Peptides against a protein of PDB entry 2AZE. Designs and how they scored, part 66

Target 1, 148 residues: chain A of PDB entry 2AZE
Amino acid sequence: AQECQNLEVERQRRLERIKQKQSQLQELILQQIAFKNLVQRNRHAEQQASRPPPPNSVIHLPFIIVNTSKKTVIDCSISNDKFEYLFNFDNTFEIHDDIEVLKRMGMACGLESGSCSAEDLKMARSLVPKALEPYVTEMAQGTVGGVF
Target 2, 101 residues: chain B of PDB entry 2AZE
Amino acid sequence: GRLEGLTQDLRQLQESEQQLDHLMNICTTQLRLLSEDTDSQRLAYVTCQDLRSIADPAEQMVMVIKAPPETQLQAVDSSENFQISLKSKQGPIDVFLCPEE

## One batch from the design tools (peptide; aimed at target 2 D77)

Design b1_p29_1_s1 (made by RFdiffusion4, then SolubleMPNN; from b1_p29_1, 12 letters changed)
Fold by OpenDDE base, seed 2:
Structure b1_p29_1_s1 (fold): chain B 148 residues (1-148), chain C 101 residues (1-101), chain A 29 residues (1-29)
Amino acid sequence: as target 1 above (148 residues)
Amino acid sequence: as target 2 above (101 residues)
Amino acid sequence: MSTIEFSFKSVFPSLRFKSSFKEGKNQLL
């Protein structure tokens, strides 16, 4: 029947939207964990050193990283007001946002890749509100998406 | 029947979506709290050592870009063109090179 | 081959800072 067909279309639409939101939620959780973990790490390090790091030795978020071979030739054009930059490379490059950097630093506890040890999972859970702990567990187990 | 089954499925999906929305709101709230906390802002940094763990400056040129929010980044990575374009509307862009040591 | 475009996130404010990193036009290290 036409009404059943309409509902089936709606069902598919809702499933797709849920999938998108699941992805967004996972990323938000990873960001939260990574940021809090970074802050804790640095706080602890500063306490151990009994002082903050030299101001000129750290880069505060947000930032992005661009890396390429040291053999790559790079031409850079900068506007007078520094509002515009143009980089031309003669070979491939990589771009990493700050979240990606934090993930690679282990700040997300390996949760992003399903490489979460028991200790990592404990840390991850400790860095989110209780309401999010079950979802963190699901992420670690790779069981997110059970609504499908 | 079929209609009843589909209707029930849609109700369940609606509940699932509402749960996701709730969890997302919790997450965004936590992130806002972090961004508003002065101490957290002060401590939200990486070091050169951290960056070396991502890409070793001995082998890779590591460039750090600090740009205002909503800065547009265009990147082309192909056999015919390797380019990054940055356009800010809110202020100057800063570019730094990570030292090798 | 890839072409990507995105906007910088605004979770944290962009802050001016001094750095021991070399500022300016990028060059080989």
Scores: peptide ipSAE 0.026, ipTM 0.856, DockQ to the pose 0.049
OpenDDE base, seeds 1, 3, 4, 5: peptide ipSAE 0.024, 0.018, 0.026, 0.024; ipTM 0.856, 0.853, 0.855, 0.854; seeds 1, 4, 5 fail the geometry check

Design b1_p29_1_s2 (made by RFdiffusion4, then SolubleMPNN; from b1_p29_1 with S1M A2S T9K E11V H18K T20S T25V)
Fold by OpenDDE base, seed 1:
Structure b1_p29_1_s2 (fold): chain B 148 residues (1-148), chain C 101 residues (1-101), chain A 29 residues (1-29)
Amino acid sequence: as target 1 above (148 residues)
Amino acid sequence: as target 2 above (101 residues)
Amino acid sequence: MSTITVSFKSVHSSLRFKSSFKEGVNTLL
């Protein structure tokens, strides 16, 4: 009886861990697709332009985005060595990491939101190793979640 | 019986987790390969046009923050306090503004 | 009311963007 109870607790722990790993895997897949798609896009663009973009016109990953209304007043304090920044806003702001930016750019092919066209899915599959293709398909169909 | 059933369940869950770990390993490997490819890193950038598509600088002020790894960002967003604090340990922090079109 | 803490991480650790740190806040071209 006690042994069964212990195993039931362990079962629940494992189920939860699996669920967490499923979420982590999906995020990793989205990151991979987004990064590769971004690189591919930029490579193509530079080839067409026959040159790289001018310096200071692009931002390399990684980065963080902070946005707020243009009407927001911002006070910025910077340490002498530039190691510390303090921003004070008089209104709300938003913070986004670079992956979120890439997703909003469509670099993850809409896979993150279930808005994946046939062409988007084709692109997404082409950007991952064969072993991950079935999972990408499941993500697009919204059928991820089962324990296999 | 009950014990045997639970034992079997745990075995199945172990196999499932191993499958997930394998797939995650594959994915992590691919990301590592990207990080090790010089050309890929050179091409891993966004433009002002990209940023405008996320938040139009005509209506929104857009700041881009680049900082060394392990830099800490603390943000407070409340009716009484709107603040972002950045503290780096490995070097200076760069902040850029996306200009209006 | 919300408080968040973010730790900066580099996905592409081999190469980093060179800082153009003339002033505390720079303008993209």
Scores: peptide ipSAE 0.029, ipTM 0.861, DockQ to the pose 0.048
OpenDDE base, seeds 2, 3, 4, 5: peptide ipSAE 0.024, 0.019, 0.024, 0.029; ipTM 0.857, 0.851, 0.855, 0.862; seed 5 fails the geometry check

Design b1_p29_1_s3 (made by RFdiffusion4, then SolubleMPNN; from b1_p29_1, 10 letters changed)
Fold by OpenDDE base, seed 3:
Structure b1_p29_1_s3 (fold): chain B 148 residues (1-148), chain C 101 residues (1-101), chain A 29 residues (1-29)
Amino acid sequence: as target 1 above (148 residues)
Amino acid sequence: as target 2 above (101 residues)
Amino acid sequence: MSTINVSFKSVHSSLRFKTSFKEGENQLL
């Protein structure tokens, strides 16, 4: 019947939306872990050094990075007010946001790839509210993907 | 029957989505708390050494872009054109290079 | 080739970055 067909369409739509939200939630969890872990690292480092780092030696979030071969020639034009930049490269480049940088630094404890040691998983769990711990565990095991 | 089965499935999916929304709300709240905490923001930084750790410093140059919210970044990476365009609406953009150690 | 456009978003937003175009062969984010 037409009614059943309509419900099946809705079912598929909801399943797809849930899948998208699962992906978004995982990213939010990784961001939270990465940020908190970064803060802890820096706090500890500053305590050991008994001083903050020089102001011009650090890059505060948020930021974007562009990397390319040192052999790449880059031409840059900047507007007078610095509102506009144009970069021309003679070869390929990569763009990464700060979260990806943090992940590559290990700030997400390898959770982003589901490759956590026991200690990494323990750290990851400690950086999220209790309600999120089961989900973190599932992420580490690679068992996230089903519908609740 | 088929109708009852589908109806039950939709109810279960609704509950699952609500659970996801709840967890996402928790995450968003935590991120807001981090944003509002002065000490956390002060400590939310990386160093050039950190950046060099993710890109071979011997082979790669690393450029850092700090831009206001809603800044547009347009990138073209093709055989005929390699270009990045930045356009800010809310203020100046800062770009700098991480020196080799 | 395809062009990708990325918008900066707030750190505490559900999505920190939003793309307005589909990613092509670009090495982005």
Scores: peptide ipSAE 0.034, ipTM 0.867, DockQ to the pose 0.072
OpenDDE base, seeds 1, 2, 4, 5: peptide ipSAE 0.031, 0.032, 0.030, 0.028; ipTM 0.864, 0.861, 0.858, 0.857

Design b1_p29_1_s4 (made by RFdiffusion4, then SolubleMPNN; from b1_p29_1, 8 letters changed)
Fold by OpenDDE base, seed 4:
Structure b1_p29_1_s4 (fold): chain B 148 residues (1-148), chain C 101 residues (1-101), chain A 29 residues (1-29)
Amino acid sequence: as target 1 above (148 residues)
Amino acid sequence: as target 2 above (101 residues)
Amino acid sequence: MSTIEVSFKSVHSSLRFKSSFKEGKNTLL
């Protein structure tokens, strides 16, 4: 049954590749939702305030966040052209990219953890093209593991 | 039989992968559109309040780093060393701090 | 260039900067 064995190997290969693509797609969906939701939130906020926020009061994407205890001693060395930075800490620190920040802000509607309320799911669906809505639903239900 | 089953599985997997590829193309297109939309980019920001929701500046120092694409980041977080190294090749790196409230 | 210790505007009292800059250029939001 060599033919069957070959097909089984191929099957496994395809399953793994699909799994990888599923993860990639989920991340792309989360990014899309997070970005659109952020933009929507800010648009609404600016409308309510009748003006944009002061330019120095906001941080535009992309960015990264580094946080540590206020008790942590940080030594920072900067090159003259600001091309190089070296931070030395005397204690642990955390690094977060902007997408992670958005997720923690709830901009991905809790979809990243499958913890979506009905309203969250509705919002998430509204922020993606129709073709992606079924997948968003699957993500919310934790059923992406199946072959579709 | 076994062969028929495997053959059917492979066909189904092929269709599934094609669907995934299609969906990914849609996603990447949407993200590209977002990146090209000036209004969206203008509105793609977070506030200090947002950052406080992630790490309260009352207890945490929150540093924001804006760096050009392809900036190299190396981090060491061990019992022996706590270090972050940034190296940009496309421009200067900017650092911002979230003020205490 | 030489390393110059500069006190940047910071809410973190334990943050120290050593750079070739003569003034702090970090921004407080």
Scores: peptide ipSAE 0.018, ipTM 0.849, DockQ to the pose 0.030
OpenDDE base, seeds 1, 2, 3, 5: peptide ipSAE 0.018, 0.022, 0.018, 0.018; ipTM 0.852, 0.856, 0.853, 0.852; seeds 2, 5 fail the geometry check

Design b1_p29_2 (made by RFdiffusion4)
Pose (drawn by RFdiffusion4):
Structure b1_p29_2 (pose): chain A 148 residues (1-148), chain B 101 residues (1-101), chain P 29 residues (1-29)
Amino acid sequence: as target 1 above (148 residues)
Amino acid sequence: as target 2 above (101 residues)
Amino acid sequence: SFTSLSVSFFKPEPLSSETKVHNFTIETL
């Protein structure tokens, strides 16, 4: 019984590591797909009607987005060297990641929620190495859990 | 008995984790190659029209933050106001708005 | 190089008498 207790806690410890690693693997696959999809969307757009986009109309990754109502008062304070910043808000604001932005743009082909059309899924499968194809299929069905 | 049952379980979980680590390894390698790729980095960007479909600078205000790696972001709910604090240990941070408003 | 925030999305809670601090870090991928 004593030895069994030790094996059970070890088992639960491993089950926790695997659960964490599955969510990490899924996020990483989505990023791999989203990045690659964004790059190819821009590579193609730069062909259609030549001259690369003006530098001010473009934002390179990595970045963070903050949005609030147009009325919301914001107070900005900056350190000399611009290493430190402080913003005060008199209302609710939202913070978004670039990956979250790319997902909402549909760059991950709806795979973030299994919302893939046949073309979306085909696109997602082609942007990932063959060894990751089964796991992409698992993500498309939502049958990722059960903890293997 | 149960001891063998738990031992068999530990073996299944060991093999499963080895497989997951392998896939993660392949996955992070793909991401590393993307980061080392100059043409991909040059093309890894979003337009102002992109940031619109997720929050347009017509009704809402949109702020873009670009801080070097390892920088800290603290968000605070005060008794009376909201705050975002950015502390970069190395390198300056950049902040700007979107053109359409 | 690519980095990401420790969270993908954050929205603050409604105001209360208690002060709440949320710590985030920009991580290298």

Design b1_p29_2_s1 (made by RFdiffusion4, then SolubleMPNN; from b1_p29_2, 9 letters changed)
Fold by OpenDDE base, seed 3:
Structure b1_p29_2_s1 (fold): chain B 148 residues (1-148), chain C 101 residues (1-101), chain A 29 residues (1-29)
Amino acid sequence: as target 1 above (148 residues)
Amino acid sequence: as target 2 above (101 residues)
Amino acid sequence: MLSKLSVSHFKPPPLSSETKVHNFEILSL
């Protein structure tokens, strides 16, 4: 009886850990797709333009963004060495990391929400190693973790 | 019996976890390769147009922050205080605005 | 000494071309 109880506890622990790893894997896949898609897009754009973008016209990863209403008043204090910044806002703001920005740009092909077209799914699959393609398909169908 | 069933379940879960670990290793390897590839680094950028696409430039101001690793960001968003504090330990922080067209 | 700048007036420095692996540590109070 005690042995079975111990195994049931362990079973639940493992199920929870697997669930967490599934979420982590999905995020890693989305990051990979987003990065590769971004690089591919920019490569194509530069080829079409026959030139790189002008200096200081682009922002390289990594970065974060802060957005707020254009009506928001922002005061910024900067240390002399630029090691410290303090921003004071008179209203609410949002913070997003670069991955979220890429997702919103569509670089993850809508896979993050399971809302991808057939073409989007094809693109997503093409941007991952073959071993990950089945998982990408499951993500698109919303069937990841269905066995658990 | 119950014991055999549980034992079998645990074995199956172990195999599933190992498969996940393998897939995660593949992903992390790919991400590392991207970070180490000079051409990929050169092409890993966004434009102001990209940033405008994620926040309506008519309504929102977008500020971009580039900072060294291990930079601490403290954010307070409450009815009485709206503040962001950045503290870098490894170098200067750069801040950019994405202006409206 | 801290320099106070308005978002509407501060001049951004040149952009960095370096891609780094690690991101910010975000602390919420």
Scores: peptide ipSAE 0.021, ipTM 0.853, DockQ to the pose 0.055
OpenDDE base, seeds 1, 2, 4, 5: peptide ipSAE 0.019, 0.019, 0.018, 0.020; ipTM 0.852, 0.858, 0.858, 0.859; seed 1 fails the geometry check

Design b1_p29_2_s2 (made by RFdiffusion4, then SolubleMPNN; from b1_p29_2, 10 letters changed)
Fold by OpenDDE base, seed 1:
Structure b1_p29_2_s2 (fold): chain B 148 residues (1-148), chain C 101 residues (1-101), chain A 29 residues (1-29)
Amino acid sequence: as target 1 above (148 residues)
Amino acid sequence: as target 2 above (101 residues)
Amino acid sequence: MLSKLSVSHFKPPPLSSETKVYNFKILPL
């Protein structure tokens, strides 16, 4: 009886861990798709332009974005060596990492919300190894979450 | 019996977890390959136009922060305090503004 | 074109107690 109870606890623990790993895998897949799609987009754009963009016109990963109202007053202090920054705002701000930016750009093909067109899904599948394609399909259908 | 059933369930869950681990390893391998490909990294950039998809510079100030790995960012966003602190250990931090035009 | 932010060059004071922490990394591995 006690052994069974212990195993039931362990079962639940493993189920929860699996769910966490599923979430992590989904995020990794989205990141992979987003990065590869971004690179592909930019490569095509540069080929069409026959030159790279001006250096100061682009931001290379990794980065973060901070946005706030243009009316927000920002006080910024930096150390002399630029190792430390302090920003004080008089109103709320938003922080976005580069992955979130890529998702909002559509680089993850709408897979992050399970809202892929047929073309988006085809693109997403093309940007992952064959072994990950079934999982991409499940993500697009919103059917991820089962134990396999 | 009950014990046998639970034992079987745990074995099945172990197999499922191993499959997940395998898929994750495949995925992380692909990400490593991207990080090691210099041409891909050269092309891994966004433009000001892209940033407008996050926040319109006509209405929002958009600030871009480039920092070395392991830089710590601490943010406080409350009615009493709105603050971002950045601390780098490896090098200087760069901050850019996305222009409206 | 992007431009660097013009900022004042003073050492930051200590942060408040409750913070949300982010860590920069090259790739989310």
Scores: peptide ipSAE 0.034, ipTM 0.859, DockQ to the pose 0.112
OpenDDE base, seeds 2, 3, 4, 5: peptide ipSAE 0.021, 0.026, 0.019, 0.026; ipTM 0.853, 0.857, 0.848, 0.858

Design b1_p29_2_s3 (made by RFdiffusion4, then SolubleMPNN; from b1_p29_2, 13 letters changed)
Fold by OpenDDE base, seed 4:
Parts: C-alpha cells; structure tokens; sequence
Structure b1_p29_2_s3 (fold): chain B 148 residues (1-148), chain C 101 residues (1-101), chain A 29 residues (1-29)
C-alpha cells in the first residue's frame, strides 16, 4: 500500500513536470518556426526587390511593442544616458513582445492556435529539424500529450 | 495489479520525458544557430507594414522599444495610473514610433 | 538565443528630460 502510494506521488510529479516541459517545447518550436519563417520571407522579399529595405523602414529583433489609442497622451521621460525610461499615459495601453508580434503576423503558421491549413502545416514542418516534425503535427492536431 | 500498472506508467513517463528533453535540446540548438548566423540576424526584422497589420496606425500609436538583455520593465495599467518604466543595465534603450504614413 | 526583456517591479529613478517618439528614428535626448 505504501509502495503504491509512493509511486502514485511520483507519477503525479512526473506528469506535472512533463506538462511543463511540453509547454516549454511548444514555445521553443513556435519561436523557431516564427524566426525562420520571418527570415525566409524577408530573404525572398529582398531578392524580389533586388535590394535590402531602407535602414529606417525596418526594426530588427529583439524588440517590444507598445500600442495605445492615437488619442492617448504620452509623456516620455528619458535619463541622460538613455538607460532609464518612463512613459506616462492618460489611458490604457498594450505591450507585445516580438514573438507575439510574429505570431500575429502569421509567422508561426497558425500553429500557436492549432489553426493550420495544409499549407501552413507543410510550411511549419519544413522549418524544423526532422525530429521535431511529429511534434509539430501533434501541435497542429491538438493531440500533444494525448497519450498521458 | 496496481503496482505493476504504476510501474509501467512510470517507465512510460520516463521515456516520454527523455524524448521531450531530447527534442528541447534540438530546438535550443536550432535557436542558438539562428542567433549565431549573421545573415539570419540581418534578415530578422519587421516592417511598418507588419506593425500596421497588428495595430492600425490610423487608430493606434505604435511604439517600438529596443533594449539590451535583462532590461527591467514595469508596467502599470489601471484606472488610476497608466505607466511603463524601463531600466537597462547593459546599455542604452532606443525607442521608435511607427509612422502613420 | 535572442534577447528578451524581463518584467519586474522597481522604483524608477528620477529622469532628466521628456520627449516624444519619432518615426523609426532613435529618439532625441
């Protein structure tokens, strides 16, 4: 009885740890896909344009985005060395990291929401090592962890 | 029996975790390679058009912040206070505005 | 791996100036 109880505790512990690792892996996969897809898109675009974009027309990763209504008044205070910033808004704002931006751009192929077309899934698979392809498929189908 | 079933479950879970660890290592390696590839980093950018696709500058002001690693960000978004503070320890912070036009 | 910002709570130090953002240009000051 005690032995079984100990094993049940261990089982639960492992299940929770696996769940955490699954989430971490999924995020890593999404990042990889998003980054590679972005790079691929931009490479193709530059090839088509036969030139890189103007320097002031693009923002390189990493970055964060802050957006708010155009009606929002923003006061921005900056230290002399630019190490410190303070933004005061008179209304609500949103913050997005670059990965979230890429996801919203579709760079993760809809895999983040399990909303992949056949073409999206094909693209996603092509952007990861072979060993990760089955997991990408599971993510798209929403079957990750189904065997647990 | 119960013991046999639990033992089998643990073996299966161990195998699953080992597989996850392996996959994570592969993924981490790929991300490292991306970070080390100069051409990839050169091409890792978004445009104003991209930003407009997620937040229309006709209605929204879009501010882009580039900060060094480990920069601290404090955000307060409440009815009483709307504030973002940034503190860098490794270099200056740069801020950009996505133009409307 | 690419750099990330970390969300934390702290008391900002006094700042030297106030300015506005510019179109994909480094802000002045």
Amino acid sequence: as target 1 above (148 residues)
Amino acid sequence: as target 2 above (101 residues)
Amino acid sequence: MLSRLSVSHYTPPPLSSTTTVHNFQILPL
Scores: peptide ipSAE 0.025, ipTM 0.863, DockQ to the pose 0.072
OpenDDE base, seeds 1, 2, 3, 5: peptide ipSAE 0.021, 0.025, 0.025, 0.019; ipTM 0.846, 0.864, 0.867, 0.855

Design b1_p29_2_s4 (made by RFdiffusion4, then SolubleMPNN; from b1_p29_2, 11 letters changed)
Fold by OpenDDE base, seed 3:
Order: structure tokens, then C-alpha cells, then sequence
Structure b1_p29_2_s4 (fold): chain B 148 residues (1-148), chain C 101 residues (1-101), chain A 29 residues (1-29)
């Protein structure tokens, strides 16, 4: 009785841990797809333009984005060594990391929302190792969640 | 019986978790390879056009923050206080503005 | 093209501990 109870607790613990790892894996897959897709896009663009973009026209990863209304008043304080910044806003703002930016750019092929066309799915599959292709397919179909 | 069933379930869950760990290791390896590849590093960038697609500079002010690893960002977004604090321990922080045009 | 933000130099103080703060950490990837 007590032994079975202990095993039930452990079972539930493992199920929850697996669920968490599934979420983490999905995020890692999205990151991989997004990064590789970005690199591929830029490589192609530079080839077509026959030159790299101007140095001050691009931002290399990693970065974060802060956006707010153009009407928002921002006070900024910066330390002498530029190690510290303080921004004060008079209204709400948004913060996005580079992964979020890439997702919104479509670099994750809509896989993040489970909204993949056939072409999107084909692209996504092409950007991951063979071992991950089945999982990408499951993500696109929204069938991820079962313990395998 | 119940005990045998639970024992079997735990074994199956362990195998499933190990499979997940394996797939995660594959992913992290791929990401590491990207970060260590010079050509990939050079090509891992977004443009002003990309940033405009995320938040239109005609309506939104867009700042880009470049900071060393382990930089701490603290944000407060409430009706009474709207603040972002950045603290780096490994070097200077650069902040850029995305132009409207 | 992107322009660097330039502001006057001040020493910022810590955010109030009385407010709920969302912590983010910038990672290399």
C-alpha cells in the first residue's frame, strides 16, 4: 500500500518533468529553425545583392528589443562606463528577445503557433537533423504531448 | 497487479525521458555549432526592415539593446511605474534606435 | 540606418524593492 503510493508519487513527478522537457525541446527546435532560416535568408540576400549590407544597417544576434509608443516620454540615465542603464517611461512598453523577433519575422515557419503550410513544414523539416524531423511534424500537427 | 503496473510505467517513463534528453542534446549541439561557426555568426543578423515589421517606427519607438552575456535586465511595468534597468558585469551596453525610414 | 543612443551620464540607482520586478537575463543564444 505505502509502496504503491510512493510509486504513484514518483510517476506523477516524472510525468510532469517530461511535460516540462517537451516544452523545452519545442523551444529549442524553434530556435534552431529560426537561426538556420535567418542565416539562410541572409546568405541568399547577400548573394543576390552581390555585397553584404552596410555595417550600421544590421544588428547581429544576440539582442533584445524595447518598443513603446512614439508618444511615450523616456528618460534615460547611463553610467560613465556604460555598464548600467536606467530607462523611465511615462507609459507601458514591450520587451522582446531576439528569438521572439525571429518568430514574428516568420523565421520559425509558423511552427510556433502550429500554423504551418505544406511549404512551411517542408522548410522547417529541412532545417533540423533527421532525428528531429518526426518531432517537427508532430509540432505542426499539434499532436505533441503524448509520452513516447 | 498494481505494483507491477506502476513499476512498468516508471520504466517506460524513464525511457521516454531519456529519448527526450537525447533529442534535446541534438538541438543544443546544433545551436552550439551555429554559435561557433564564423560564417553563421556573420550572417546571424536582422535588418531595419525586419525591425519595422515587428514594430512600425511610424507608431512605435524601437530600441535595440546589445549587451554582454549575463547582463541583468529588470523591468517594472505598472500603472505607477514604468522602468527598465540594465546592469552589465562583463562590458559596456550599447543601445540603438531603429529609424523611421 | 541604426543610430546609437546617446544620453547624459548619470549613475542609476537600483529599482525599488517594493515593486514587483521582472528579471530577464541576456544570453548569448
Amino acid sequence: as target 1 above (148 residues)
Amino acid sequence: as target 2 above (101 residues)
Amino acid sequence: MLSKLSVSHYTPGPLSSETKVHNFKILPL
Scores: peptide ipSAE 0.100, ipTM 0.869, DockQ to the pose 0.170
OpenDDE base, seeds 1, 2, 4, 5: peptide ipSAE 0.020, 0.023, 0.021, 0.022; ipTM 0.854, 0.856, 0.849, 0.858; seed 5 fails the geometry check

Design b1_p29_3 (made by RFdiffusion4)
Pose (drawn by RFdiffusion4):
Structure b1_p29_3 (pose): chain A 148 residues (1-148), chain B 101 residues (1-101), chain P 29 residues (1-29)
Amino acid sequence: as target 1 above (148 residues)
Amino acid sequence: as target 2 above (101 residues)
Amino acid sequence: FSLNSEDLKGQSKTFRLKNSLFANFEELP
């Protein structure tokens, strides 16, 4: 019984590591797909009607987004060297990652929620190496859990 | 008995984790190659029209923050106001708005 | 990653940014 207790806690510890790692694997696959999809969307857009986009109309990764109502008062304070910043808000605001932005743009082909059309899935499968294809199929069905 | 049952479980979980680590390894390598790729980095950008479909600078205000790696972001819910604090240990941080308003 | 200020519910959260290809948020204790 004593030895069984030790094996059980070890088993639960491993089950927790696998559960964390599955979520990490899924996120990484979505990033790989989203980044590759964004790059190819821009590579193609730069063909159509030549001359690369003006530098001010473009934002390179990595970045963060903060949005609030147009009325919301914001108070900015900056350190000399611009290493430190402080923002006060008199209303609700939202913070979004670039990967979240790319997902909402549909760059991950709806795979973040299994919302893929046949073409979306085909696109997602082609942007990942063959060894990752089964796991992409698992993500498309939502049958990722059960903890294998 | 149960001891063999738990031992068999630990074996399944060991093999499953080795497989997961392998796939993660392939996955992070793909991401590393993308980061080392100059042409991809040059093309890894979003337009102002992109940031619109997720929050357009017509009704809502949009702020872009670009801080070097390792910088800290603290968000605070005071008794009366909200705040965002950014502390970069190395390198300056950049902040700007979107053109359409 | 997404955060709404209403989700703070009188609390504060601190993140360390692991910026690479993406701005990855690592929550600090």

Design b1_p29_3_s1 (made by RFdiffusion4, then SolubleMPNN; from b1_p29_3, 17 letters changed)
Fold by OpenDDE base, seed 2:
Structure b1_p29_3_s1 (fold): chain B 148 residues (1-148), chain C 101 residues (1-101), chain A 29 residues (1-29)
Amino acid sequence: as target 1 above (148 residues)
Amino acid sequence: as target 2 above (101 residues)
Amino acid sequence: MTLNSSSLNGGSILYKLDAGLFSKFVQLP
């Protein structure tokens, strides 16, 4: 019946919305873990060194990075007020956001790829509120995607 | 019947979505708290050594860009153009190279 | 997110940078 068809359409709509929200939640969790882990690492490092790093030796979030071969010739044009930049490369380049950098640094404990050791998973769980721990576990196991 | 089954499914999906929303609220709250914590912000940094571990400047040049929100970034890749354009309306853009050491 | 210029296939892409706790690329038309 038409009523059933309408409900099926709504069902599919809701399933898709849930899927999107799951993806968003996973990213938020990764951000939280990566950030807290980074802060923890740096706090420990500064304590061990008994001093903070030189100001010009660190890059605070947020940032992005661009990398290209050292052989790549780069021409840069900058406006007087530094509001506009134009970079011309003679070869390919890559752009990474800061969260990608943190993930590659291992700050997300391998959770982003579902490749967590027992130790990594323990760390990840310790960096989120209790209510999020089950979801972290599911992410590590690759079992996210079901209805809960 | 089919109608009853679909109705039940929709109720279950609604409950699932509500739970998901709740978890997202918890997570966003945590992130907000982090953004408001001065000590956390002070410690929220990477080093050039960290960046070298991602892309070794011995082989790859690494450029760092700090840009204000809403900055426009345009990337072009063609046989004639390999280009990055940055346009900010909320302040200056800071760009610097990560040294090899 | 990683953008490899080679993936543009001779074209261009436009982003808006959202800068909160982290940087985020938001693709624009």
Scores: peptide ipSAE 0.504, ipTM 0.921, DockQ to the pose 0.881
OpenDDE base, seeds 1, 3, 4, 5: peptide ipSAE 0.443, 0.450, 0.492, 0.500; ipTM 0.919, 0.920, 0.921, 0.923

Design b1_p29_3_s2 (made by RFdiffusion4, then SolubleMPNN; from b1_p29_3, 16 letters changed)
Fold by OpenDDE base, seed 5:
Structure b1_p29_3_s2 (fold): chain B 148 residues (1-148), chain C 101 residues (1-101), chain A 29 residues (1-29)
Amino acid sequence: as target 1 above (148 residues)
Amino acid sequence: as target 2 above (101 residues)
Amino acid sequence: MTLKSSDLNGGSKLYKIDAGLFSKFVELP
């Protein structure tokens, strides 16, 4: 019946929207964990050193990185006001955002790939509000995707 | 029947979406609070050593870009051109190389 | 996000960098 067909369309629409929101939520959780974990790491390091690192030795968020082979020839053109940059490479390059860097550093505790140890999962849970802990657990188990 | 089943499914999906919205709100609130905390911002940094752990400078050159909000980035890859273009309207862009050990 | 130039397949992509707590790439038309 047409009525059932209409409801099926609506059902599918809602399912897709939920899936999108799940993806967004997961990313937000990873950002929170990675950020807090980074801050904690650095706080501890500075306490041990009894001083902050030299200003020119650190890169604060937000940032992006570009990497290419050391053999790659790069030509750079910069406007006088530094508002515009043009980089020409003679070979392939990669661009990474800061959250990707933090994930690769292990700041997200391997949660992004579901490769959490028991200790990693414990850390991840400790870095989010209690209301988010069940979802973190689901992420670690790879069970996110079902309707809850 | 099928109609009743679909109706029930839609109600359940609505509840699920509301729960997701709530959790997302919690997350966004937490991130906002972090962005407003000066001590957290001071400690939110990586080192060149961290970057080297991601991309070995013995083989890879690592360039860091600090761009103002709304900066445009265009990437091109072709046999004729490998290019990155940056254009900012809100301020200067800072670019520097991560030195090797 | 990771963008490899090789994934562009001879083309180009335009992004807006939404710089907040983190850097976020927003693809533009």
Scores: peptide ipSAE 0.618, ipTM 0.933, DockQ to the pose 0.889
OpenDDE base, seeds 1, 2, 3, 4: peptide ipSAE 0.599, 0.605, 0.597, 0.597; ipTM 0.930, 0.931, 0.930, 0.929

